Peptides against a protein of PDB entry 4N3Y. Designs and how they scored, part 99

Target 1, 83 residues: chain A of PDB entry 4N3Y
Amino acid sequence: ETRDQVKKLQLMLRQANDQLEKTMKDKQELEDFIKQSSEDSSHQISALVLRAQASEILLEELQQGLSQAKRDVQEQMAVLMQS

## One batch from the design tools (peptide; made by RFdiffusion4, then SolubleMPNN)

Design b2_p28_2_s3 (from b2_p28_2, 20 letters changed)
Fold by OpenDDE base, seed 2:
Structure b2_p28_2_s3 (fold): chain B 83 residues (1-83), chain C 83 residues (1-83), chain A 28 residues (1-28)
Amino acid sequence: as target 1 above (83 residues)
Amino acid sequence: as target 1 above (83 residues)
Amino acid sequence: MEVLAELEKRLEASQQELEALRAELEAA
């Protein structure tokens, strides 16, 4: 019966539409996840970069201090040798 | 005593050098962490992008199927109306 | 980000088509 065939096809169409909707939802969730993950990673890396830069500044200060300390030692040694 | 002063300064210099070395090590570890984290994130995102693309292909196939199903329903309805 | 933007565009297009199909199904 053609009528029965129509009903069957309508059901199949509805089922296909449901599957399409589900797939679209899944795709959206993946896109949202990618977006969020990327943003989180970016922020984390930025924070770590700032930390590394702070360490670099400290290193430079320490190097300067070491250079001065070395000079002070040398100067004191010179005084000692003269005495 | 100048000699004692020299010894004190030498100790201070050694301590400062040790601190410098420690700080350099810490900086290197941070840089390595950033590098690794960035690479991991990049790979993860790439994998997720591929998954999303696969979902897109499925969506296109479903859309094509739905279009055909719709046409089939319409055709069957026409037959029904003619009977 | 470019890839994500393209995916969003494609998703939107698919959503529009889905809505049209739903409307047509309801009308049938």
Scores: peptide ipSAE 0.024, ipTM 0.399, DockQ to the pose 0.023
Fold by OpenDDE base, seed 3:
Structure b2_p28_2_s3 (fold): chain B 83 residues (1-83), chain C 83 residues (1-83), chain A 28 residues (1-28)
Amino acid sequence: as target 1 above (83 residues)
Amino acid sequence: as target 1 above (83 residues)
Amino acid sequence: MEVLAELEKRLEASQQELEALRAELEAA
C-alpha cells in the first residue's frame, strides 16, 4: 500500500509540475502580448498626437490668413475709394 | 525509507499545488490587465480620432472661408471700380 | 506599467520556486 501510494504521489506530482509549466508558459505569452499591445498602442497614439498637432498648426495659419485677408481687403477698398 | 519518501512526496505535491494555484492567479491578473489596458487604449485612441476629425472639419471650413473671402473681395472691388 | 512590472516580478518569483521544486524532484 505504501509503495502504491508513492507511485500515485509521484504521478500526481509530475502532473502538477506539467500543469504548472503550462500555466507559466501561458502567463509568459500574456506578458508578451501585453508588452506588444502596449507598444503598438503607444505608437498609434503618438502618430495621432502628431497628426493632431499638425492640424492645429495649420488651423492657426488659416485663421491668421483669414484675418490678414480681411485687412488686405479693407486696405484695398480704402485705396480704391481714395483713387 | 518508503514512508519517508511518501512524506517527502506529499510535501512536494502540496508545494507544487500551491505554486500552481499562485501561478493561475497571476495569469488571471494578467488577463484582467490586458482587458483593462485594451479598453483604456481604445478609449484614448477614439478620443484622439474624434479630435483629429473635428480639426479636419474645421480646416475644411476655414479653407472654404478663405476662398469665399477672396471671392467677396474681388466682387467688392469690382463694384467699387464700377461705381 | 507599474502593474505590469509587479506581475513580471511575481512571474520571476514563480519561476524560481518552480525550478527549486524541480530540483527537489530530481534529488528525490
Scores: peptide ipSAE 0.054, ipTM 0.457, DockQ to the pose 0.009
Fold by OpenDDE base, seed 5:
Structure b2_p28_2_s3 (fold): chain B 83 residues (1-83), chain C 83 residues (1-83), chain A 28 residues (1-28)
Amino acid sequence: as target 1 above (83 residues)
Amino acid sequence: as target 1 above (83 residues)
Amino acid sequence: MEVLAELEKRLEASQQELEALRAELEAA
């Protein structure tokens, strides 16, 4: 019957609307998650890059210290040989 | 004494060398971690983007379905009014 | 993050050891 068909279609419309609302919410949450994840990763990577750069400086300083220490040892050895 | 000074400097040189090697290793591990983390994040974000795109398609399909359902209800109502 | 924490800990230790070496070298 047409009446029954209308009732069925009304139900389908309500169900479709509910699903639409749910899907819209899910999509928005996914987009927000992607955005937040990207930002967090970017910030984290930036911080790690800075730490790596600090390590680079530390290595250079250690190398300079080693070179100086070597020179100092050589100088002291020369003094010993002259005594 | 000069001899004692030389011994001290030799120790310092050995310690500096050990620290240099350790720092070099740590730096390399940090760089590797940054690289891997960046790649993993990139892949994860790509997967999430694809999921979001699938959700977009689903939303469009639902919207079309809702529009069709609305039209169907209107048509059935018109039939009822004509009966 | 676990790996990062370990690396950060090691780096901090390395920095402290370097500072000690610098102090010793300056005092010599």
Scores: peptide ipSAE 0.022, ipTM 0.430, DockQ to the pose 0.024; fails the geometry check
Fold by OpenDDE base, seed 1:
Structure b2_p28_2_s3 (fold): chain B 83 residues (1-83), chain C 83 residues (1-83), chain A 28 residues (1-28)
Amino acid sequence: as target 1 above (83 residues)
Amino acid sequence: as target 1 above (83 residues)
Amino acid sequence: MEVLAELEKRLEASQQELEALRAELEAA
């Protein structure tokens, strides 16, 4: 009967709409998660980059110190050889 | 005494060198960690993007289904009105 | 994250040791 078919189709329409709304919500949640995760990762990487840069500065200072120490040792050795 | 100074400076030079090597290693480990973390995040984001894309396809299918269902209901209603 | 924290700690220690070496070098 046509009337029964209409009722069946109305139910199917409601069910489909419910699934659509659910899927839309799920999609939005995933997109939000991706966005947040990306931002968090970016911030973390930036912080680590800054630390690496600090390490680089430290290494440069250490290298300078080593060079100076080497020169100082050589100078003192020269004095020792002359005395 | 100059001789004592030389020995002291030699020790300091060795210590400085050890610190340099340690710092170089630490820097490298940080850089490697950053690289790995970035790659891992990239892979995770890619996976989530794929899931989002799958969701989009499903949404499109649901929308099509809803549209068809609506049309079917309208058609059946028209038949009912004529009978 | 634990590995990162350890690396940070090690770097900080290296900085402190460098400062100590600088002080010793200046005093020599």
Scores: peptide ipSAE 0.031, ipTM 0.409, DockQ to the pose 0.023; fails the geometry check

Design b2_p28_3_s2 (from b2_p28_3, 15 letters changed)
Fold by OpenDDE base, seed 1:
Structure b2_p28_3_s2 (fold): chain B 83 residues (1-83), chain C 83 residues (1-83), chain A 28 residues (1-28)
Amino acid sequence: as target 1 above (83 residues)
Amino acid sequence: as target 1 above (83 residues)
Amino acid sequence: PLDELEEQLRESEIRLRELRAELEEAQK
């Protein structure tokens, strides 16, 4: 009977829509997860970049200090030799 | 008319199933992306962390070397002054 | 001596930024 067919199709449609809604929700949750994960990773990477930059600055300062110390020692030795 | 209702519902059901299939495919692609991205990011971050740590160790060694060199020079100068 | 590390980090940040942008567009 056509009426029974209508009822069956209505049920199938409701079931399909329910499954669609669930799948859409799951997709949204995955998108949110990716967004949050990417933000967390970005923050961690940014922190590592800052640490690397600080290390480079320190290295440059140490190199400068070593060079200056070498020059200062040479000057002091020259003065002592002239005395 | 009931026959028209059946045809309308059949069309709606087909459209819903098509949308469901598309959404399911999109979800699967996101799952695959998350899996691969998470593995890649984890490995990369771990490698970068280890490298950053190695750099910090090197900087500490350089600082120690500079401090020791400064002390050694001061001692040598003291000996020269006493001669 | 840390230039390569910084470059790798910058590349990772760019990729993450692109991913976030793609997600925002997909949600429109």
Scores: peptide ipSAE 0.024, ipTM 0.380, DockQ to the pose 0.044
Fold by OpenDDE base, seed 5:
Structure b2_p28_3_s2 (fold): chain B 83 residues (1-83), chain C 83 residues (1-83), chain A 28 residues (1-28)
Amino acid sequence: as target 1 above (83 residues)
Amino acid sequence: as target 1 above (83 residues)
Amino acid sequence: PLDELEEQLRESEIRLRELRAELEEAQK
């Protein structure tokens, strides 16, 4: 019966619409999660990079200090040998 | 006294070298951590992107289905009105 | 959105590679 078929199709349409709305919501939630997660990761990585850079600066300073100390020792040893 | 100064400088050199070695180790550990963290984040983001893409495909399919269902309902209603 | 985040991650990876190279030089 045609009227029954119409009612069936109306029900199917409502079901399809419900699924669509649900999927749209799920997608939005996933996108929001990805955005937040990615931002957190990016900030964390940036912070770690800054920390690594600080360590590198310290390393360079220590290397320079070591080189100078070595030269100072050599100079003093030379003085000792000559005097 | 020169000999005392030499001994002092030798001690300072050893201390500087120890600090340098420690800093190099710390830097290496930090780099390793950043590398691992970055790789983990990249993999996680990629997985989430794939999931989002799957949701998008499903959304498109549902939208097409909804449009078709709407057309089917309209056609059946027209038949009902005419018969 | 995701493209920007991936770009930021890639930039971080590049910076890290540079740091590793500098460390290797310092260890020689």
Scores: peptide ipSAE 0.023, ipTM 0.388, DockQ to the pose 0.050; fails the geometry check
Fold by OpenDDE base, seed 4:
Parts: sequence; C-alpha cells; structure tokens
Structure b2_p28_3_s2 (fold): chain B 83 residues (1-83), chain C 83 residues (1-83), chain A 28 residues (1-28)
Amino acid sequence: as target 1 above (83 residues)
Amino acid sequence: as target 1 above (83 residues)
Amino acid sequence: PLDELEEQLRESEIRLRELRAELEEAQK
C-alpha cells in the first residue's frame, strides 16, 4: 500500500536526518580537537626549540671559555717552567 | 704566585668541562625528545585527519541519501493524494 | 613537517566549511 510506503519512507528520512546531525556534530568536534591539538603541539615544540637554542648558546660560551682557560693555563705553566 | 694561579685555572677548567659535558648531554636529550614528540604528534594528527575524512565521506553519503529520500517521500505523497 | 600538518588542517577546514554550507542549503 502506498500509504504504508510513505510511512516507511518518513521513518527512514527521520532516521537519516538524525544520523546526519550526529555525524555533523562528530565532525565538528573532531575538527576542534585537531585544531586544539595542533596548536598545543606547535606551542610545545616551539618552547622546546627555544630551550634547545638557549642550550646551544650556553655551549658555545662554555666552549669559548674553556678554550681560553686552556690557553691561559698553558701560558702560565710555561712561565712557571721558565722561572 | 704563578703556581697558585695555575692551580686555580686548573680547577676552573675542570668545572667548566664538567658543565660543558652536562650541557651537551642535556641538549642531546632535548633534541631526541623534540624529534620523538614531533613524530608522535605528526602521526596522531594524521590519524585524526583520516578520521575526519571518513566522517566527511559519510556526511556526503547521508546528505545524498536524505535528499533522495525526501524526493521519494514527496513523490509518494503526491501519488497518495491523487489516488 | 609541522607546516605541512597546518596546511592539511587548513585544507580540511575548508572542505568541512563547504560541506556545512551545502548541508545548510539542502535543508532549506
């Protein structure tokens, strides 16, 4: 019967609409999560990079200081040996 | 006294070397951590993107189905009204 | 690699926005 078919189709349409709305919501939540996760990761990595850069600067300074100190020690030892 | 100066410089050199070694280790650990974190984040985001794509496909299918169902209902209702 | 991920996200956002617009139009 056509009437029964219409009722069936109406039910199917309602079900499809409900599922569509749910999926739309899920996708939006996923998008928001991805965006937030990406931002958090980016910020964290940036902070770690900055920390690494600070360590690099310190290493360079220490290397320079160490080299100079070594030279100074050698020079002083030479003076001591000559005295 | 030059001898005392040499001893002082030797101590300073040892301290600087110890700090340098520690900083080198710390930097290496940071680099390793950044690398691992970046890879993990990349993989996670990629997985989430794929999930979003799957949701998009589903949404498109549901939208198409809903539109067709709507048309079918309208057509059947017209038939019912004509009968 | 991070820049690539950001670009992928932007592209995904554009696609999602388009889909939402299409759905809104279809529901009118």
Scores: peptide ipSAE 0.025, ipTM 0.394, DockQ to the pose 0.041; fails the geometry check
Fold by OpenDDE base, seed 2:
Structure b2_p28_3_s2 (fold): chain B 83 residues (1-83), chain C 83 residues (1-83), chain A 28 residues (1-28)
Amino acid sequence: as target 1 above (83 residues)
Amino acid sequence: as target 1 above (83 residues)
Amino acid sequence: PLDELEEQLRESEIRLRELRAELEEAQK
C-alpha cells in the first residue's frame, strides 16, 4: 500500500541521513588530523633544521681552528728545522 | 722549548680533529632524522588524504541518494493526496 | 635547504680526510 511505501521511504531517508552525518563527521576529523599533523611535522622539522644549522656553524669554526693549528704546527716545524 | 711546543700543538690539533669528527657525525644523524621524518610524514599525510577523498566520494553518493529518496517520498505523498 | 646541508657535509668530510692525511704525514 502507498501509505506503507511512504513510511518505508521515510525510514530509508532517515537512515541515509544518519549515514551521511556520520561520514561528514569522519571526514572532518580526518581533515583536522591532517592539518594538525602537518603543522606538528613542520614545527619539528624546523627545529631540527635549526639544530643542524648550528652544527654546521660549529663545524665551520672547528675547521677554521684546525686550519690555524695546522699552520702553527708547520711554522714551528720550520723553526725546528732552522735550528 | 720549540720541540715541546710542537708536541703541544700536535695534541691540540688531534683534539680538534676528534671534536670535528664527532660534530660531523651528530650533524649527519640529525639530517638523516629530518629526512626520514619528512618522508614518513609525507606518506602518512598522503594516505590520510586519500581516505578523506574516499569519504568525499561517499558523501556525494549519499547526497544523491538522499535527493532521490526525497523525491520519491514527495511523489508518493502526492499519490496519497489524490486518493 | 637540507640538500645544501648534505652537500656541505660531504665537502667537510673530504676536507677532514685530507687534514687527517696531512697530519699523519707530518707526524712521520
Scores: peptide ipSAE 0.036, ipTM 0.400, DockQ to the pose 0.021; fails the geometry check

Design b2_p28_3_s3 (from b2_p28_3, 18 letters changed)
Fold by OpenDDE base, seed 4:
Structure b2_p28_3_s3 (fold): chain B 83 residues (1-83), chain C 83 residues (1-83), chain A 28 residues (1-28)
Amino acid sequence: as target 1 above (83 residues)
Amino acid sequence: as target 1 above (83 residues)
Amino acid sequence: PLDELEERLRESQLRLEELKAELDAAQA
């Protein structure tokens, strides 16, 4: 019967719209998640980059220090041996 | 007329489902993006962590080396001065 | 939270297919 069909279609339409709304909300949540996750990752990466850079600088300084120390010791020993 | 109403509702339902399908596809694309982005970030972070760890280990070794070198030089100089 | 969203998406997809099937049946 047409009347019953109308009622059924109305129900189906409401259900479809409800599902659409839900899906749209879920999509929005995903977008928000992506944004937040991207920001968090960016911060973490930045921190790690800074840490790595600091370590590298210190390594270079230590290497230079070792080289200089070696030279200094050699010079001191040379002086002692010459006296 | 009821028949016209049925046809209208059927059209509306099809439109709603089309919109829903589109939204679901968009959501899927977002999920795929999140997954890929997360993997990329994870790889980058892991690489940075490994780099940082390697640098830290090398720093510790260099520091120990410097300390030992200092001691060695001091000992050598002491021997020279005592001869 | 991602896993939860994925599950919700799967459920939504299932529901959409059900609605499509019902629509087709109603039009037959």
Scores: peptide ipSAE 0.068, ipTM 0.416, DockQ to the pose 0.009; fails the geometry check
Fold by OpenDDE base, seed 5:
Structure b2_p28_3_s3 (fold): chain B 83 residues (1-83), chain C 83 residues (1-83), chain A 28 residues (1-28)
Amino acid sequence: as target 1 above (83 residues)
Amino acid sequence: as target 1 above (83 residues)
Amino acid sequence: PLDELEERLRESQLRLEELKAELDAAQA
């Protein structure tokens, strides 16, 4: 019956709208998550890179110190041999 | 005394080497972490993007369906008014 | 940049090994 069909279609329309709204929210949540995750990851990586660079500077200083120490030892050994 | 100084310098050199080695390990660990984190993040984001795209397609289909359903309801209402 | 750091680290490792070898030789 036509009246019943109209009611059925109206119900279907409401249900479809509900599904659409839900899906829209889901999509938005995913987009927000992606954005937040990307930003967090970027910041974290940047911070870690800076830490690594600081370590590199320390390494270079240590290497220079070691080289000098080696030379100093060799010099002292030479003096010792002369005595 | 010169001999004692040589021994002292040798000890200092060993200690410096130990510190250098430790620092190098720390640096390597940081680099490994950065690399792994970046790869994981990249993969995760890519997967999420694909999922979001799938949701977008679904949204478009639902929107089209809703539009059609709306038209169908209006048509049925018109028929009902004629009867 | 990360690749450069890796390379520098490798070079540093080699230098460290050389220093260790020289120290060992001096103590022998």
Scores: peptide ipSAE 0.028, ipTM 0.453, DockQ to the pose 0.021; fails the geometry check
Fold by OpenDDE base, seed 2:
Structure b2_p28_3_s3 (fold): chain B 83 residues (1-83), chain C 83 residues (1-83), chain A 28 residues (1-28)
Amino acid sequence: as target 1 above (83 residues)
Amino acid sequence: as target 1 above (83 residues)
Amino acid sequence: PLDELEERLRESQLRLEELKAELDAAQA
């Protein structure tokens, strides 16, 4: 009868609502995951950039050192030739 | 003597140059890694954003459906009460 | 965890579609 049908529909509606709430929760979790992942990636990239910058500084220092060493060798050779 | 000293310096210079070249290579590899990592992250995030958007659309549809279902139940109840 | 969440969402969507269909059928 109609009354029984209504009760059935009410139950189904409750179930649908529960599913909706679950979906909303799942969506939120997904968004949180995305946010966290993005932040982690950003932090990692930043750290790696800093590492690259440190390497760049090292290279510059090494280049200067090498240039100086070359000059020193040339000077020593000049002295040798004068001897 | 001076000649011996020059030879020593030449060796040191060669060693320094080798270190420089190695460091340059390492830096390049790091830069390549950073670039690739960044691109991968960007692509992943974009894909995930699209998925989140799809979920949002779904939720909106579900909400509308639920609202309609609720109204339908209410109407059925009204009919029942009139009977 | 991402794959799991996506699967849960798909399942939820499917379930809700089923419920909608059932409701429609019940009202027909």
Scores: peptide ipSAE 0.028, ipTM 0.429, DockQ to the pose 0.016
Fold by OpenDDE base, seed 3:
Parts: C-alpha cells; structure tokens; sequence
Structure b2_p28_3_s3 (fold): chain B 83 residues (1-83), chain C 83 residues (1-83), chain A 28 residues (1-28)
C-alpha cells in the first residue's frame, strides 16, 4: 500500500541522510589530516634542510682543515728529506 | 723525531679524511631522503585532494537526490492523507 | 590514521552509492 511505501521511502531517506552526514564528517577529517600532514611535513623538511646546511658548513671547515694539514705534512716531509 | 711527527700527521689526515667522507655520505643520504620524501608527499597529497574533490561532487549529487526524494515523499504523504 | 580515514571514506562512498541506487529504483 501507499502508506507502507511512504514509510519505506522515509526510512531510506533517513538512512541516506545518515550516510551523507557520516561521509561529510569523514571528508572533513581527511581534509584536516591532509592539512596537518602537509604542515608537519613542511616543518620536518625545513628542519632537515637546516641540518643539511649545518653539515655542509662543517664539511667546508673540515675540508679547509684537511687542506692545511696536508700542506703541513708536505712541509715537514720536505724538511725530513733534507736531513 | 720529525719522522714520527710526519707519521702522526699522516694518521690524523687519514682519520679526518675518513670522517669527511662519512659525513659527506650522510649528507647525501639526507638530501636524497628529503627529495624523495617531498616528491612522495606531493604526490600523495595531490591524490588525496583529488579523492576529496570526487567525494564532494558525489555528496552534492546525493544531496540533490535526497532533496528530491524528500519532496516526493511529502507529495505522496499529502495524497495519502487525502484518502 | 590516514589509511583508516581513507578506508572509512571509501566505505561511506560505496554505501551512499548503494543507497542512491535503491532510492532511484524506488522512485522509478
């Protein structure tokens, strides 16, 4: 009967609406996660870049030191060979 | 003696060089990681954004359908109440 | 947590499509 059909349609409508609301919530949570993840990743990458830069500076200093040490060794070797 | 000093300096130089090479390797690995992580994150975020957009379209369609269904139910209820 | 959210979203989408189909059939 029409009455039963209406009741069925009402139930279906409620179910669909509930699912819609749930999906909207899930979408929002996903969007929030994406946003947060992006921010976190950005911060992490920035920190790692800074670390890499610090390492680069250290490497440059070490290279300078090594170059000087090499020169010092060569100089002393020259003196040794003269003895 | 000078000879011993030279040997000591040579050892120090080798040790410093080893450390330099290790640090250079570590730096390279870090840079590679940053690069790969950035690329992966970018791709992932893009994919997720597309999914979210698809869901949004679906939700809009469903909302339209639900609105129509609601109207249909109301119309049928009106007919039923007239019987 | 991302995987969970993605899965929930997928499940919700599937359910909504099912309900949509049912509603369409009922309206036909």
Amino acid sequence: as target 1 above (83 residues)
Amino acid sequence: as target 1 above (83 residues)
Amino acid sequence: PLDELEERLRESQLRLEELKAELDAAQA
Scores: peptide ipSAE 0.031, ipTM 0.425, DockQ to the pose 0.018

Design b2_p28_3_s4 (from b2_p28_3, 19 letters changed)
Fold by OpenDDE base, seed 1:
Formats: structure tokens, sequence, C-alpha cells
Structure b2_p28_3_s4 (fold): chain B 83 residues (1-83), chain C 83 residues (1-83), chain A 28 residues (1-28)
């Protein structure tokens, strides 16, 4: 009776240990996935931010060019009207 | 001569404006993409964190169960050796 | 506005990293 109970408890202990190790592995895999996902997202977002900043610089240059072109057109129109 | 230059400048102005509007649109699309990507990543990572926390709770329960099972086995072994 | 967006994204990333660190610390 007691010996049978000990054997049963030993089996339960082995099963509990197997489940514990499995859960520890699953947890580690989730942590690794979170870490990798965060790093990948960070790199992708950083690349997009840099591209957006390049677009902002181009936008500023185009705005400056547009303003200058407008001034040039106005100046030439004035000359045309005087002749 | 002057009239031809004015017409050329007007064309250049229209082209510059078109490029400006295109760049503004591209910039807005990039900003929207960054925002959406960040939100999606945040939600995904939050879900993974919650799952990892659930695994942590299970791990604690398993560790407690394992410790109790070990104590029970030790107690039954002591009884067996005394009989 | 782009600089603000970049700063917000960086802040969000830092919060996520901190949460990950807390989870790792709690499990050890």
Amino acid sequence: as target 1 above (83 residues)
Amino acid sequence: as target 1 above (83 residues)
Amino acid sequence: PLDELAAQLEASQLRLEALKAELQAAQQ
C-alpha cells in the first residue's frame, strides 16, 4: 500500500517536472520572440523615419524653389508689361 | 524673348508645384505607415507579454506543486523505511 | 512633426523594452 503510493507519487513528480521544463521552454521562446519582434520593428521604424526626414528635406527645398520661381515669374511679368 | 522666358518659368513653376504636392503626399503616407506600424507592433507585443505572464503564473504553480510532491514523496519514503 | 513622431516611437520602444526586462527579472 505505502510502496504503491510512493511509486505513484514518483510518477506524478516526474510528470510535474516534465511539465515545468516544457513551460520554462515555452516562456523562453515567447521572450525571445518578443525581443526579436521589438528589435525588428525598431529597425524598420527607424528606416521609415529616416526616409520621412529625407522627404522633409526635399519638401523644404521644393518650397524654397517654388517661392523663388514665383518671384522670378513676377519679375519677368513686370518687365514684359513695361515693354 | 521675355515672353518665352515667362512661359518657361510658368511651366517650371507648375512642375515644381506638382513635385511638392507629390512629396507632401509621400511624407504623409510614410507618417501614417509609421503610426500604424507602431500601433500594430505595440498591440502584438502586449499580447505576447500577457501570454508570457500567464506562462509565468503556470510556472509558479508548477514549481509549488513540484516542491509539495517532493515533500510528500520524502514523507512516504520515511514511513516505508520505518515499517 | 517628424521629430515628434520619432521621439514618440523611441519612447514607446523604451517602454516595451522596460516591460520585457521586468518580465525577465520577475521570472528569475
Scores: peptide ipSAE 0.017, ipTM 0.434, DockQ to the pose 0.054; fails the geometry check
Fold by OpenDDE base, seed 3:
Structure b2_p28_3_s4 (fold): chain B 83 residues (1-83), chain C 83 residues (1-83), chain A 28 residues (1-28)
Amino acid sequence: as target 1 above (83 residues)
Amino acid sequence: as target 1 above (83 residues)
Amino acid sequence: PLDELAAQLEASQLRLEALKAELQAAQQ
């Protein structure tokens, strides 16, 4: 009767404690994963941003070079016409 | 002489233009990749945060349940001792 | 263009880190 109830409650207590410990572990693993994932993404995106910025600089230089090359061709053509 | 120089410069101009177009395409692809990667990471981390918060709530509930279960066992033991 | 995108990404990252920090502070 009452003894059986106590045994049942003791089992429930042990089960609750086991579940608590499991949940604590799972929570910690999720927190660690979030931290790692955030750091990895941050670094990756930052690296890609730098790469894109390098491409932008190169693009601007090439645009200027193209304009200069066009002017050079025009100048040389003018010289040729005078020859 | 001068004609050869003009031909050389024309080739250089075409090469520069080709490189410019390639660089513009590469830049756009990088920007698109950065955007997609950022959105994916943001959504993934947000989902994991919500999951971790759910675990936090469960943990708190289990802690309270454990404390209550302990009290219940103690109370039942007291009843048993009086029987 | 790229500067604006970089700024937007940084802002998003800061928001995520803040949320992560709040979660960690509440849990552990």
Scores: peptide ipSAE 0.017, ipTM 0.436, DockQ to the pose 0.057; fails the geometry check
Fold by OpenDDE base, seed 5:
Structure b2_p28_3_s4 (fold): chain B 83 residues (1-83), chain C 83 residues (1-83), chain A 28 residues (1-28)
Amino acid sequence: as target 1 above (83 residues)
Amino acid sequence: as target 1 above (83 residues)
Amino acid sequence: PLDELAAQLEASQLRLEALKAELQAAQQ
């Protein structure tokens, strides 16, 4: 019986070890995936932020231009009405 | 000539306004995309982190189990050797 | 180790949120 118990325990030990190795591998893969995904997302979002900021600058320039153009039109119309 | 100038300026104003509206739309779309992308990425990564942590807990349990099993086997083998 | 990684991710997320907030503030 003792021998049988030892053999049973040895089998359980092997199974536990196999499961441990598998879990360690899975954990490592998840950590690597998280790291890579985070880096990729961060870079992509940063690029988009820069693009949005560029659009903001353009928007400001266009708004200023529009305001100036409106003033110019109004001035010219005033001159036309007087003539 | 003045009338022609006014008409030209009015056209330019319309064009500028159209471009402004387009740029405003594009900016808004980019901001919305960034917001959505960031939220999606954050949620996904958080879920993966939780999964990894669950794996870590399992790993710890398995390691403890393995250590205990090893001790049990050793004890049983010692008994066997003595008998 | 996983806790450290989680903390790093959280820090990066906070940075991204700050950038988004700045963009939204500039939009208004």
Scores: peptide ipSAE 0.017, ipTM 0.429, DockQ to the pose 0.055
Fold by OpenDDE base, seed 4:
Structure b2_p28_3_s4 (fold): chain B 83 residues (1-83), chain C 83 residues (1-83), chain A 28 residues (1-28)
Amino acid sequence: as target 1 above (83 residues)
Amino acid sequence: as target 1 above (83 residues)
Amino acid sequence: PLDELAAQLEASQLRLEALKAELQAAQQ
């Protein structure tokens, strides 16, 4: 019976539409999450890179200071040994 | 007194070396953490991208199905109205 | 070495952003 077929198809249409709307929402939420997650990760990594770079600068300064101190000690030792 | 100066400088040298070693370790740990964090983030984002793509495929299928169902209903309604 | 690491991270970020852009473009 044609009327019964129409009613069945109308139900299927409603169900398909409901699922479509749900999936559209889910997709949008995932896209938003990916965007936010990427931004957060980028900020976090950038902060860590800056921290690592600060450590590098400190290392260079300490190395220079250590080298100078070593030279100073050696020079003073030489003077001491000559006296 | 030169000997006292030497002793002072030797202490400074030891202190500088200790700080240098500590900072070297800290730097290495940060580099390792950045590497691991970046890898983990990349894997996570890749997984989310794949999930989003799956949702997109499903959306396309649902849209096609919905359009077909709509056409089917309209055709059946036309037949019904003609009878 | 830190400069290289930073560059590698920037490159990876650019790749991820490009992939995200491709997904968004598919919406239209």
Scores: peptide ipSAE 0.016, ipTM 0.429, DockQ to the pose 0.054

